# Peptides against a protein of PDB entry 1ZZD, part 57

Target 1, 109 residues: chain A of PDB entry 1ZZD
Amino acid sequence: FQVVNPYLLRDLVDLGIWDEGMKQYLITQNGSIQGLPNVPQELKDLYKTVWEISQKTIINMAADRSVYIDQSHSLNLFLRAPTMGKLTSMHFYGWKKGLKTGMYYLRTQ

## One batch from the design tools (peptide; made by RFdiffusion4, then SolubleMPNN)

Design b2_p12_8_s3 (from b2_p12_8, 6 letters changed)
Fold by OpenDDE base, seed 4:
Structure b2_p12_8_s3 (fold): chain B 109 residues (1-109), chain A 12 residues (1-12)
Amino acid sequence: as target 1 above (109 residues)
Amino acid sequence: EEELRSLESLLD
């Protein structure tokens, strides 16, 4: 759950807002930057698409984090054109990885 | 299990 998207990391560094606090924030937010007020909207929109490619990694991060907490947590996923098959695969993969919460939030661009 | 593997391939 310590893995950060290298492109996102680069952009956050370029913005001058990367630090340990930001790192921890990303981990707790499953990599989502949507809630960051100091990030331009254009970057938020861009990484919705990027995360669609890396959803499996995000699920892995969530699963790793769940090992250390007993509370349920929300999983944020970003898809441009979700299909039932895609959603089903994500659901079952999360289940297989031992996620305590089967519910996830889908964001689209 | 086969079905699961097939579904998981959609994430690749």
Scores: peptide ipSAE 0.023, ipTM 0.421, DockQ to the pose 0.517
Fold by OpenDDE base, seed 1:
Parts: C-alpha cells; structure tokens; sequence
Structure b2_p12_8_s3 (fold): chain B 109 residues (1-109), chain A 12 residues (1-12)
C-alpha cells in the first residue's frame, strides 16, 4: 500500500494546489512531484522519492552508520533503471567505503 | 583506481 507523506501534503495544501486531481497525480506518479511546474524547486529537492535520490548518498550514509555497529545492517538500494555498469560501480564503491559486506537488497521500479 | 572513479561517477 501507499501512504502520502504528511509533510508533503501540508506543503501542497499551503501552496493551494492540493485537490483530488493532485491526489490522483501523486498516485500515478508514485509520490513524485518532480514533474509539477507549479511547485518550487526547493520542495522538489526536499521531497524526492527513493527512486530519485542518489544511491551514492545512500551508500555513504550506510558506511557512516556502520562505524557504530558491530554486526552488518541491512542496506536497501533503489534503482529506476539499473544497468550492469551501475551495479558494478555500486559494488565497488561500497567496498571502497569500507562496508563490512557487499550485500544489499536491490529494488527496481 | 581511475577506473573505479569513472564507475563511481555513474552513481552521481
């Protein structure tokens, strides 16, 4: 199931653009507002979906967290359009960043 | 190492 981000909902209401049409738009776009011309870029940057965030940043955050744990934590990566080259780069980058394991859970859109 | 850097750029 899908849940609308309550903060996004608030900001869209504050912009005065929230209505049933917007609700349906978000459903069809899987929560993305990147294509909306009447939304400030600042909000678009703030409300990126998991498919729109750089996975390099996700790996960096995982590496930072791993410093404080003895056992490996689960790492989830999300790719809209995965390629072999991108997967290879992710594996090597994760290794270079010192992750205890190169294992991750890969989700595709 | 250079190859790794090139591959890493794909994540940006």
Amino acid sequence: as target 1 above (109 residues)
Amino acid sequence: EEELRSLESLLD
Scores: peptide ipSAE 0.024, ipTM 0.475, DockQ to the pose 0.748
Fold by OpenDDE base, seed 2:
Structure b2_p12_8_s3 (fold): chain B 109 residues (1-109), chain A 12 residues (1-12)
Amino acid sequence: as target 1 above (109 residues)
Amino acid sequence: EEELRSLESLLD
């Protein structure tokens, strides 16, 4: 079950490039618009999927949230092809950022 | 396809 981001749909319609072909493209690309040449880079940066966002950025955002939340929250990371080296680096980076809760969950594709 | 795994278990 895949749902198109309603804001992405709106912007694609505003660009005048939304059609059945675009819909099928998004389905085959799991919602990614990174490969579309007729989409401005600004929109590509805005509509990154979880697989296209830097996990370091996610960790930073989690650390920022942790400052204002008394109860610890779990941190979820997304990696297409995790390696031990990368996992270790992310673990220590999260620790360095002072996360109240360690990294509990890793999602892989 | 997505799999949810315990990160701590993977690092052990």
Scores: peptide ipSAE 0.006, ipTM 0.343, DockQ to the pose 0.044
Fold by OpenDDE base, seed 5:
Structure b2_p12_8_s3 (fold): chain B 109 residues (1-109), chain A 12 residues (1-12)
Amino acid sequence: as target 1 above (109 residues)
Amino acid sequence: EEELRSLESLLD
């Protein structure tokens, strides 16, 4: 099931553009607001869906915060069209960045 | 389509 980000909902309401049409738009776009012309770019940058964020950046952030985590943690990665090459690259990139041993999960759309 | 797979299992 799909859940609308409550903060996104709030900001859309504050912009005065929230209505049934917007709701249906978000449903059809899987939560993406990147295509909306009446939304400021700063909000588009803030509310990128998991499919619109570079997973390399996600790995970098995970590596950065791993210094604060003693035990292993699970890292979720999201790719629209994964290939074995991409998966292998991501795995070894994570290793190179010094991620602690943990369970890595891939979600595909 | 959304699937959850273990990355390690896919790389085996």
Scores: peptide ipSAE 0.014, ipTM 0.357, DockQ to the pose 0.044; fails the geometry check

Design b2_p12_8_s4 (from b2_p12_8, 6 letters changed)
Fold by OpenDDE base, seed 4:
Structure b2_p12_8_s4 (fold): chain B 109 residues (1-109), chain A 12 residues (1-12)
Amino acid sequence: as target 1 above (109 residues)
Amino acid sequence: DEELASLEYLLD
């Protein structure tokens, strides 16, 4: 599965370093950019704390930028204490926002 | 939609 955080995708594109190789790298690294030398530290720090980011906001941004997301990619959501209720909520909210991907991949720390 | 609204609350 190709799981890419839409925020991360945007930032990597803005940096001009997004390509097929980068995509494959992220897959093998489970989305981590900590080991990338061509990524500014500030971005690494940002994505290090994704677990505390409002997932609702992430979904909103993903919906706004859905045109830039490959349909083969899935939205990566981060929850520290997921519940079935929250998972269902995210699923329906994403659906309402018109995300291309029908599935959201949950990542837990 | 009431059901959706209730679900969205869980995201807060």
Scores: peptide ipSAE 0.022, ipTM 0.434, DockQ to the pose 0.511
Fold by OpenDDE base, seed 5:
Structure b2_p12_8_s4 (fold): chain B 109 residues (1-109), chain A 12 residues (1-12)
Amino acid sequence: as target 1 above (109 residues)
Amino acid sequence: DEELASLEYLLD
């Protein structure tokens, strides 16, 4: 089940490029607009999907949130092409950043 | 393809 970001939809309509073809494109691309040639780069940066955001940044944000909570929330990591080396690096990086729990979930595309 | 797994499980 996939839902199009309503703000992304609005911006695509404002650009005048929203149509049935664009809708089908977003479905096949899992919401990614990175490959669209007629979309400004600032919008591409704004509407990155979970697969396109640096997971290191997500870990940093989780570490920042842990300052305000007693127990770290479960952290979901998204890797397009995981390797054992990268998984190990992410695990130790999370530990180094001081996450209180080791409840890390990995989603692979 | 999408798969969900724990990091600890994969690193064991």
Scores: peptide ipSAE 0.007, ipTM 0.387, DockQ to the pose 0.045; fails the geometry check
Fold by OpenDDE base, seed 1:
Structure b2_p12_8_s4 (fold): chain B 109 residues (1-109), chain A 12 residues (1-12)
Amino acid sequence: as target 1 above (109 residues)
Amino acid sequence: DEELASLEYLLD
């Protein structure tokens, strides 16, 4: 089940490039617009999917949230191409940031 | 920690 980001839809309409073909393209690309040459880079940066944003940022946000909660919270990390190096980096960085649980759910594309 | 810094770079 996939839903197009309503804000992305708006911006694509404003660019005049939204049509049925674009809709199908987004479906096949899992919502990514990174491969579209006629989209400004600013919009590409804004509408990165969960597979395209830095997982370091995700860990930072999780660490920030953990300051205000006592219970452990679920952390989901998304890697398009996971490697042992990336996994090791995530573990150590999470430890450095003082995450309470230290565990996460890893999702791969 | 240089090793940790390197690992953090890989995370990006």
Scores: peptide ipSAE 0.022, ipTM 0.480, DockQ to the pose 0.675
Fold by OpenDDE base, seed 2:
Structure b2_p12_8_s4 (fold): chain B 109 residues (1-109), chain A 12 residues (1-12)
Amino acid sequence: as target 1 above (109 residues)
Amino acid sequence: DEELASLEYLLD
């Protein structure tokens, strides 16, 4: 498991803000740069961790690729604090998007 | 730490 995305590392170096302090910050933040004030918002949007990405977006992407792959593929969803209401809504949203035979996996911290 | 579970299993 690599803590820092290599492309993120490159962009941080290009910004001139990469140093030991930044490295330690990323480690403590599990790779998240969302809290960094000196990083452009476009980069924050680009380098969202799996815990920061909208699950609807993940489902949409899965629905798009499921057209081209076997039904045996799995869908991985990530939630920090799942609730029954959230899980239910995600399930039905996936159903509406055509993921009717896929395997759904929930990962939590 | 990560936990893995079937989404549909949790909804049952």
Scores: peptide ipSAE 0.014, ipTM 0.403, DockQ to the pose 0.046

## One batch from the design tools (peptide; made by RFdiffusion4, then SolubleMPNN)

Design b2_p13_3_s1 (from b2_p13_3, 6 letters changed)
Fold by OpenDDE base, seed 4:
Structure b2_p13_3_s1 (fold): chain B 109 residues (1-109), chain A 13 residues (1-13)
Amino acid sequence: as target 1 above (109 residues)
Amino acid sequence: EEEELMEQFDYYF
């Protein structure tokens, strides 16, 4: 089911671009605002969906946190279209970064 | 070589 992001809603209202058309657009785009020409890049960067976030960045942030975690992360990774090459690269990258858990779940679209 | 593999596919994630 779909849940409204109240912060995104507020910012779109503040931009004066919130209406029924915008609501339907967000529904059809599964919450993505990347395709909206009248939305500032700053907001596009802020309101990335999980499918628009670099998984390399996620792995890097996980590696950075790892030194402060006694056990391990339940690190989930998100790929629209996973391939063996992508998965292998992510696994080795996470391993080389010293992650005890390189991937708890893989989520796909 | 893991580094070569990562370099090849790094841009995908």
Scores: peptide ipSAE 0.076, ipTM 0.520, DockQ to the pose 0.658
Fold by OpenDDE base, seed 3:
Structure b2_p13_3_s1 (fold): chain B 109 residues (1-109), chain A 13 residues (1-13)
Amino acid sequence: as target 1 above (109 residues)
Amino acid sequence: EEEELMEQFDYYF
């Protein structure tokens, strides 16, 4: 089920832009605030949805952490529209970065 | 082929 991010809600209230229209906007945009002109870029960067985050960055961050983890990550990757080319590319990249687990789950939108 | 796959990855992720 859908859950409102309470931190995002607080920040939107603090900006004085929370109302019923904003609520409906967030519902229609599946939680994305990237299209809101009256939201600071810092908050847009902070509250990126998983579909707005570079999966290459996610893999890089996983690789950076991996040297401090004995076993492995349950690394999940997120693609709006997966293709064989995208999947192959991400698997090889994760492998080259030395990840023991290149992908635990694939999530699609 | 691996290099081509890496270039493709940069465009998609």
Scores: peptide ipSAE 0.087, ipTM 0.537, DockQ to the pose 0.720
Fold by OpenDDE base, seed 2:
Structure b2_p13_3_s1 (fold): chain B 109 residues (1-109), chain A 13 residues (1-13)
Amino acid sequence: as target 1 above (109 residues)
Amino acid sequence: EEEELMEQFDYYF
């Protein structure tokens, strides 16, 4: 079941570019707006899908909040196309950041 | 080996 982000919908309406074609585009692109030439970069940065977010940033934020968590947190990481190199790098980076849980689930597309 | 992995962090993230 696909749900449109209501804030994204509003901003696309405000840009005057919301129509049935845009709706079908978003469905086809799994919610990504990165390929749209008529959307400002600020909105592209705001409405990143999980596959467009730096996992390094996710690990950093996880490390920063970990000092306030008694046990550990179920940190999930997302890689569209996992490789041994990427996985190794992510594991070592999470370890070096002192995470108790560097990766709970790996989500792939 | 660890240093080589550290250099890859910027490439793989």
Scores: peptide ipSAE 0.090, ipTM 0.535, DockQ to the pose 0.806
Fold by OpenDDE base, seed 1:
Structure b2_p13_3_s1 (fold): chain B 109 residues (1-109), chain A 13 residues (1-13)
Amino acid sequence: as target 1 above (109 residues)
Amino acid sequence: EEEELMEQFDYYF
């Protein structure tokens, strides 16, 4: 089942653009608001779906915290359309950053 | 080769 993000709902109401059409749009777009012309870029950046988040940033944050973790952390990565080049680059990047777990699960769309 | 891999990573994230 789908769950509405209550913070996103509030912000769309505050923008005066929440209606049944917007609800159906969000359902169709699996929660993405990137295609909405009347939504400020700040909110588009705030409410990125997992498929719209930079995996490089995720790997960097994983590397930053890894020095304080005794064992390892289950780092999941998300790619809409994985390619050999993307996967290879992410593996090598994670390795160069010293990650003990470069990729636990790969999620694809 | 490593630089090429890093360049690809910058493009695809």
Scores: peptide ipSAE 0.067, ipTM 0.534, DockQ to the pose 0.730

Design b2_p13_3_s2 (from b2_p13_3, 8 letters changed)
Fold by OpenDDE base, seed 1:
Structure b2_p13_3_s2 (fold): chain B 109 residues (1-109), chain A 13 residues (1-13)
Amino acid sequence: as target 1 above (109 residues)
Amino acid sequence: SEKELEELFNKYF
């Protein structure tokens, strides 16, 4: 499986900060660069992992897609530490957005 | 209410 986004790899190489240490760091961080002080903030904003992107945004995108699709598609959500409160919020927000399917798959880090 | 649910969601997501 691929942990590091190939475009991120390119950009890190272009920055001249790619090495074996960086590679191992990214692997241990599941591709996250948020903790790297030598990476520009614009790249951190660009290369947020599924664990760092707002789940609200993901649900919004799914809702947008559901308007144009004929068949129901499952929605995968990624949470680092799910709680009952988070699950409840997710469920009701999905309902509010009018998703055609209630099939939510929770992925945990 | 829907507003409360949205606020709750914004808190956790």
Scores: peptide ipSAE 0.016, ipTM 0.299, DockQ to the pose 0.722
Fold by OpenDDE base, seed 5:
Structure b2_p13_3_s2 (fold): chain B 109 residues (1-109), chain A 13 residues (1-13)
Amino acid sequence: as target 1 above (109 residues)
Amino acid sequence: SEKELEELFNKYF
């Protein structure tokens, strides 16, 4: 498990904003740069963590991949604060998208 | 390259 993406590290160094403070910030923020005012929005969009991507997008990507993967591949979903409504919605959405398995593993932050 | 990125990472972490 690595907190900081190596490509993100490179880009922050290239921006000239890397220092010990930035390092500690990233560690405490689990690699997220969304709250940094001196980072271009383009980079923020590029370096979203799994917690910053909509679950709908994750399901869409999984559905696309499932066309070419076997039954052994499982879908992992990540929610910071899951509600029964969100879980139900994800279940039905995954079903409608034709995921090979109705079983998905739920992870919480 | 991946090796250069690894070296960069090792430099700062």
Scores: peptide ipSAE 0.059, ipTM 0.687, DockQ to the pose 0.015
Fold by OpenDDE base, seed 2:
Structure b2_p13_3_s2 (fold): chain B 109 residues (1-109), chain A 13 residues (1-13)
Amino acid sequence: as target 1 above (109 residues)
Amino acid sequence: SEKELEELFNKYF
């Protein structure tokens, strides 16, 4: 499988900054452009990978869905390097937001 | 379009 988003590829080509070095960089960074200094911040915000999205934001989205359904949608979280403190905070935050169903899946990189 | 994106992807990967 490919780790680079096709829409991201298009935008990088349109910016004229695509080359072999950029390709290798993206492969080693699992599709992330956050570390590139010559990419507009707007694109960095748009193309955040699942590992770069705030877990708080994900929990908020799950809580919003739970308002309109009887049973909450499955909550899937992605963490690169979870710590016990971070996991505990996530569980408490989910509880505070009134999730009917707790965290189903935790994926780590 | 989706087809154009696929073609672009195949060109550079």
Scores: peptide ipSAE 0.060, ipTM 0.689, DockQ to the pose 0.014
Fold by OpenDDE base, seed 3:
Structure b2_p13_3_s2 (fold): chain B 109 residues (1-109), chain A 13 residues (1-13)
Amino acid sequence: as target 1 above (109 residues)
Amino acid sequence: SEKELEELFNKYF
């Protein structure tokens, strides 16, 4: 299985920070570079995994799409440490933003 | 390019 985005691999090599230690780090971190101190923030923002993207942003994008379609796209949300309060807030926020349907898939890490 | 990325990936993984 592939744990590292090939574009990320290219950029890390271009930065000159790729080595066996980096490879093992990425494997243990499931491809995440958020914890690396020597990686520019711009790259961290670009290569966020599904577990690192703001769920609020995902909901906003789904709401924007729903303006132009009869039925909202299926919404998939990924949470590392979901709480009941956070889940309730997400559902309420989705409703407030005008989503025609609720969250269809909830995935947890 | 796509081929270059595949070659790079195969080289390091």
Scores: peptide ipSAE 0.065, ipTM 0.694, DockQ to the pose 0.014

Design b2_p13_3_s3 (from b2_p13_3, 7 letters changed)
Fold by OpenDDE base, seed 4:
Structure b2_p13_3_s3 (fold): chain B 109 residues (1-109), chain A 13 residues (1-13)
Amino acid sequence: as target 1 above (109 residues)
Amino acid sequence: SEAELEELFDKYF
């Protein structure tokens, strides 16, 4: 898959900090810019990877969408080092938010 | 309770 978000690439180029070193860094960091000191915080907030964004936020967004979707929709979650307790908490929170469909796909890192 | 579930979720997510 594409490691670097194309919009992120554009913004890094616009900042004048894109080079081969940056590219290799992003590849090794799976697209994360959170550790880069020369990147504005606003961009770091904007370009959180699927591993960095709060999964609670993802569930909330899915719940918000489900209000207007009669048909089942897919929910994809990305977890780091999942445990049974973590998965259970996730499922119960999703249930609390009234998600019609359970987890469609779970990815782990 | 729902509050407990939310707190538990916040712990992990």
Scores: peptide ipSAE 0.016, ipTM 0.338, DockQ to the pose 0.659
Fold by OpenDDE base, seed 3:
Parts: structure tokens; C-alpha cells; sequence
Structure b2_p13_3_s3 (fold): chain B 109 residues (1-109), chain A 13 residues (1-13)
């Protein structure tokens, strides 16, 4: 069980901000660095957890891949606080983008 | 490398 991405660990060490406090912070934050003020935005953008990635972007990527794949591939979406409106919008957006397979699996935080 | 990252992980975790 790894709470922290090993590449993230390397980058934090390279930044010189790795210590026991940082370790405990990441454990309590499930690996998220979004709330850290001393981390460059570039790294925050790179090391997003599944709950922090725009699911619209995920849908766009899936739609782009659908040119080369059939309905055997699945799309997994992750929502921190899903609402019916958001789910409907995502489903409709996926359809509009030409996804052959709709939302296959939804995970909630 | 992947192996170096594992060693780094073991060192700091």
C-alpha cells in the first residue's frame, strides 16, 4: 500500500521540502499536494489524484480514443460529490462527443 | 529508473 506516488516523492525530495511533516500531510490527504503552498503549480497539475482531474477532460480523451477502439473499452469516472445534474451533463456530453460506450463505472469519494 | 525510485521510497517511507 503506497499512499504517495514514487515520482512525486522524488520531486518533493528534489525541492527540499520532504520531511516527516510532509509525509504525514500526504498520508492524511491521500496523496494530494493541491493544498501545499510551497509546491509549484506545474507539479500540482502533474500530480493530480483521480478526484482532482477534470472528468470532462477524461471524457474528451476517451472520445479521441474511441476513433480506434470499439465498445469493449470502458470509461471510468471519479466524482467527489456527484449530483444528478452533473451526472446527466457528463453522460450527455459523452454522447455528444461521440463515445460509443457511455459511462461504464462511476466511483465516488 | 524504476528501481532507483523504489529504493528512494524505501528510504523515505
Amino acid sequence: as target 1 above (109 residues)
Amino acid sequence: SEAELEELFDKYF
Scores: peptide ipSAE 0.016, ipTM 0.346, DockQ to the pose 0.014
Fold by OpenDDE base, seed 1:
Structure b2_p13_3_s3 (fold): chain B 109 residues (1-109), chain A 13 residues (1-13)
Amino acid sequence: as target 1 above (109 residues)
Amino acid sequence: SEAELEELFDKYF
């Protein structure tokens, strides 16, 4: 399977920091570059993994899409360490945003 | 309240 986003690969090559060591690092980090000191913050903001993106933003995007479609697209949320409080707040926030269909999948790291 | 839920959500997400 593809561990590294192809566009991220391109940008890392352009930065001149791509090598086998970087490849292995990204494999162990599941594609995350957030911990790399020699990567500009701009790229870190651009290439967040599903675990690093605000799930609130994902819910907002899903709510925006659902207004214009008959059936809600599948909503997938990704949480590193879910708690009951987090899950409850997430559920009610989705409800408040008027999602036609509830959360399809909740995945944990 | 909805405001409290929003604050809670912002705290975790």
Scores: peptide ipSAE 0.031, ipTM 0.527, DockQ to the pose 0.724
Fold by OpenDDE base, seed 2:
Structure b2_p13_3_s3 (fold): chain B 109 residues (1-109), chain A 13 residues (1-13)
Amino acid sequence: as target 1 above (109 residues)
Amino acid sequence: SEAELEELFDKYF
């Protein structure tokens, strides 16, 4: 199975911090490097997992695409622990941004 | 390259 981005793996090896302990850490963290103190912040920003990206940003990007197509592309959102309030807010934000098809698919952990 | 990354991935995973 693959939980680590191949480009991330390369960069960790180049940093000289890759070992079995790091591998097990990443498996446990579902590929996240956000908690690692020896990783530059720019790499943490670059290699955010789908669970670490602001879903508001994803909605904004989807709205930007929608102005160039007849129907909005499939919008996939990812939430670790969804609540009714969070889902409602996301729905109305998407509506306000003018998504034609709205939210297509929601993934949760 | 993508091929080199795949080889690296196979080596460490």
Scores: peptide ipSAE 0.019, ipTM 0.373, DockQ to the pose 0.015

Design b2_p13_3_s4 (from b2_p13_3, 6 letters changed)
Fold by OpenDDE base, seed 3:
Structure b2_p13_3_s4 (fold): chain B 109 residues (1-109), chain A 13 residues (1-13)
Amino acid sequence: as target 1 above (109 residues)
Amino acid sequence: EEEELEELFDKYF
């Protein structure tokens, strides 16, 4: 399977920071560059894994789409450490934002 | 562009 985003690979090569150490780092970090000090923040923001994206942002995006669709849309949330409180908060926030359907898929890291 | 990315990936992986 492919762990590293090919566009990320290109950008790291263009930055001149690609080497075997970087390769092994990305493999062990499941493609995440968030912990790399020599990577610009703009690239970190661009290349977030599904586990690094704010779930609140995802819910907001889903709510925005709901304005234009009359069908149920799939909502996938990825949580590293789900708690009952966090799950309840997400459901409530989604409802408050006007989502037509609840969370379809919950995945945990 | 996709072809170039594929070649790059094959080179380093």
Scores: peptide ipSAE 0.042, ipTM 0.677, DockQ to the pose 0.014
Fold by OpenDDE base, seed 2:
Structure b2_p13_3_s4 (fold): chain B 109 residues (1-109), chain A 13 residues (1-13)
Amino acid sequence: as target 1 above (109 residues)
Amino acid sequence: EEEELEELFDKYF
């Protein structure tokens, strides 16, 4: 099981900011670098975890894919702390965007 | 590249 993206590891080493403290931080944060002040914003944008990507963006991408396929496709979403309101909003947003199928798989953390 | 990344990962983890 890999907690840290190997490409992220490479880039952190190249930046010269990799050490044992960084390693433990990443393990504790499940691979997230969003809270690190000494990391360039460009890298933070590049290495967002599935929990840090906007679910609206994921729905938009799924809707875009559905335009190019004949069959229904599944929508997989990741939510750290889902609420009933959040789930309801996501379903209606997906419907509005014309998804061929509803939410097939929801992973929570 | 993947092999190099695996080696790097094994080195630091």
Scores: peptide ipSAE 0.041, ipTM 0.677, DockQ to the pose 0.015
Fold by OpenDDE base, seed 1:
Structure b2_p13_3_s4 (fold): chain B 109 residues (1-109), chain A 13 residues (1-13)
Amino acid sequence: as target 1 above (109 residues)
Amino acid sequence: EEEELEELFDKYF
């Protein structure tokens, strides 16, 4: 089912660009606003979808937390178009960062 | 703020 981000809705209303067309656009783009020319970059950065977030950053954040966690934590990674090279790089990077669990689930679009 | 967000939601969805 669809979940609307109320903060995104507010910000688009405040920009004066909310209408039925925008609603349908968001539905078709699965919530991505990256392609919207009338949206400031700051908001594009704020409302990145999971497919638009750097997974390297996610791995880094996981590594930062790991020193304070006794057990492993579940780390899910999201790649729009996984390749063998990307997967290999992510695994080795996570290993080098000392993660107990480098990837619990890989989600693909 | 939560109330405002609910109002927006009710208005547009």
Scores: peptide ipSAE 0.033, ipTM 0.686, DockQ to the pose 0.014
Fold by OpenDDE base, seed 5:
Structure b2_p13_3_s4 (fold): chain B 109 residues (1-109), chain A 13 residues (1-13)
Amino acid sequence: as target 1 above (109 residues)
Amino acid sequence: EEEELEELFDKYF
């Protein structure tokens, strides 16, 4: 798999901040730009990895899709450090948001 | 667009 998103590469080149140091930084950070102070926040939001996206946001997106999907679907959640508290909260929040599925697949980093 | 991205990627990686 590609560590660096090719669209991110393009945008960093267009910003004129791409160099060998940036390349090595991205490789060591598994493609994350969240720690870079010279990158606009808009780009940081756009290029969040699956591990950097709020799980609450993912649940909201799934609930929004469920409005138009009658059949039950599976939801994948990605957590860096899952705890029982987080899992319980996610299940409760998913229920409260009206998810029409009981199938949650948990992936951990 | 995909071709342009591939060329750019090949240039820097």
Scores: peptide ipSAE 0.037, ipTM 0.667, DockQ to the pose 0.014

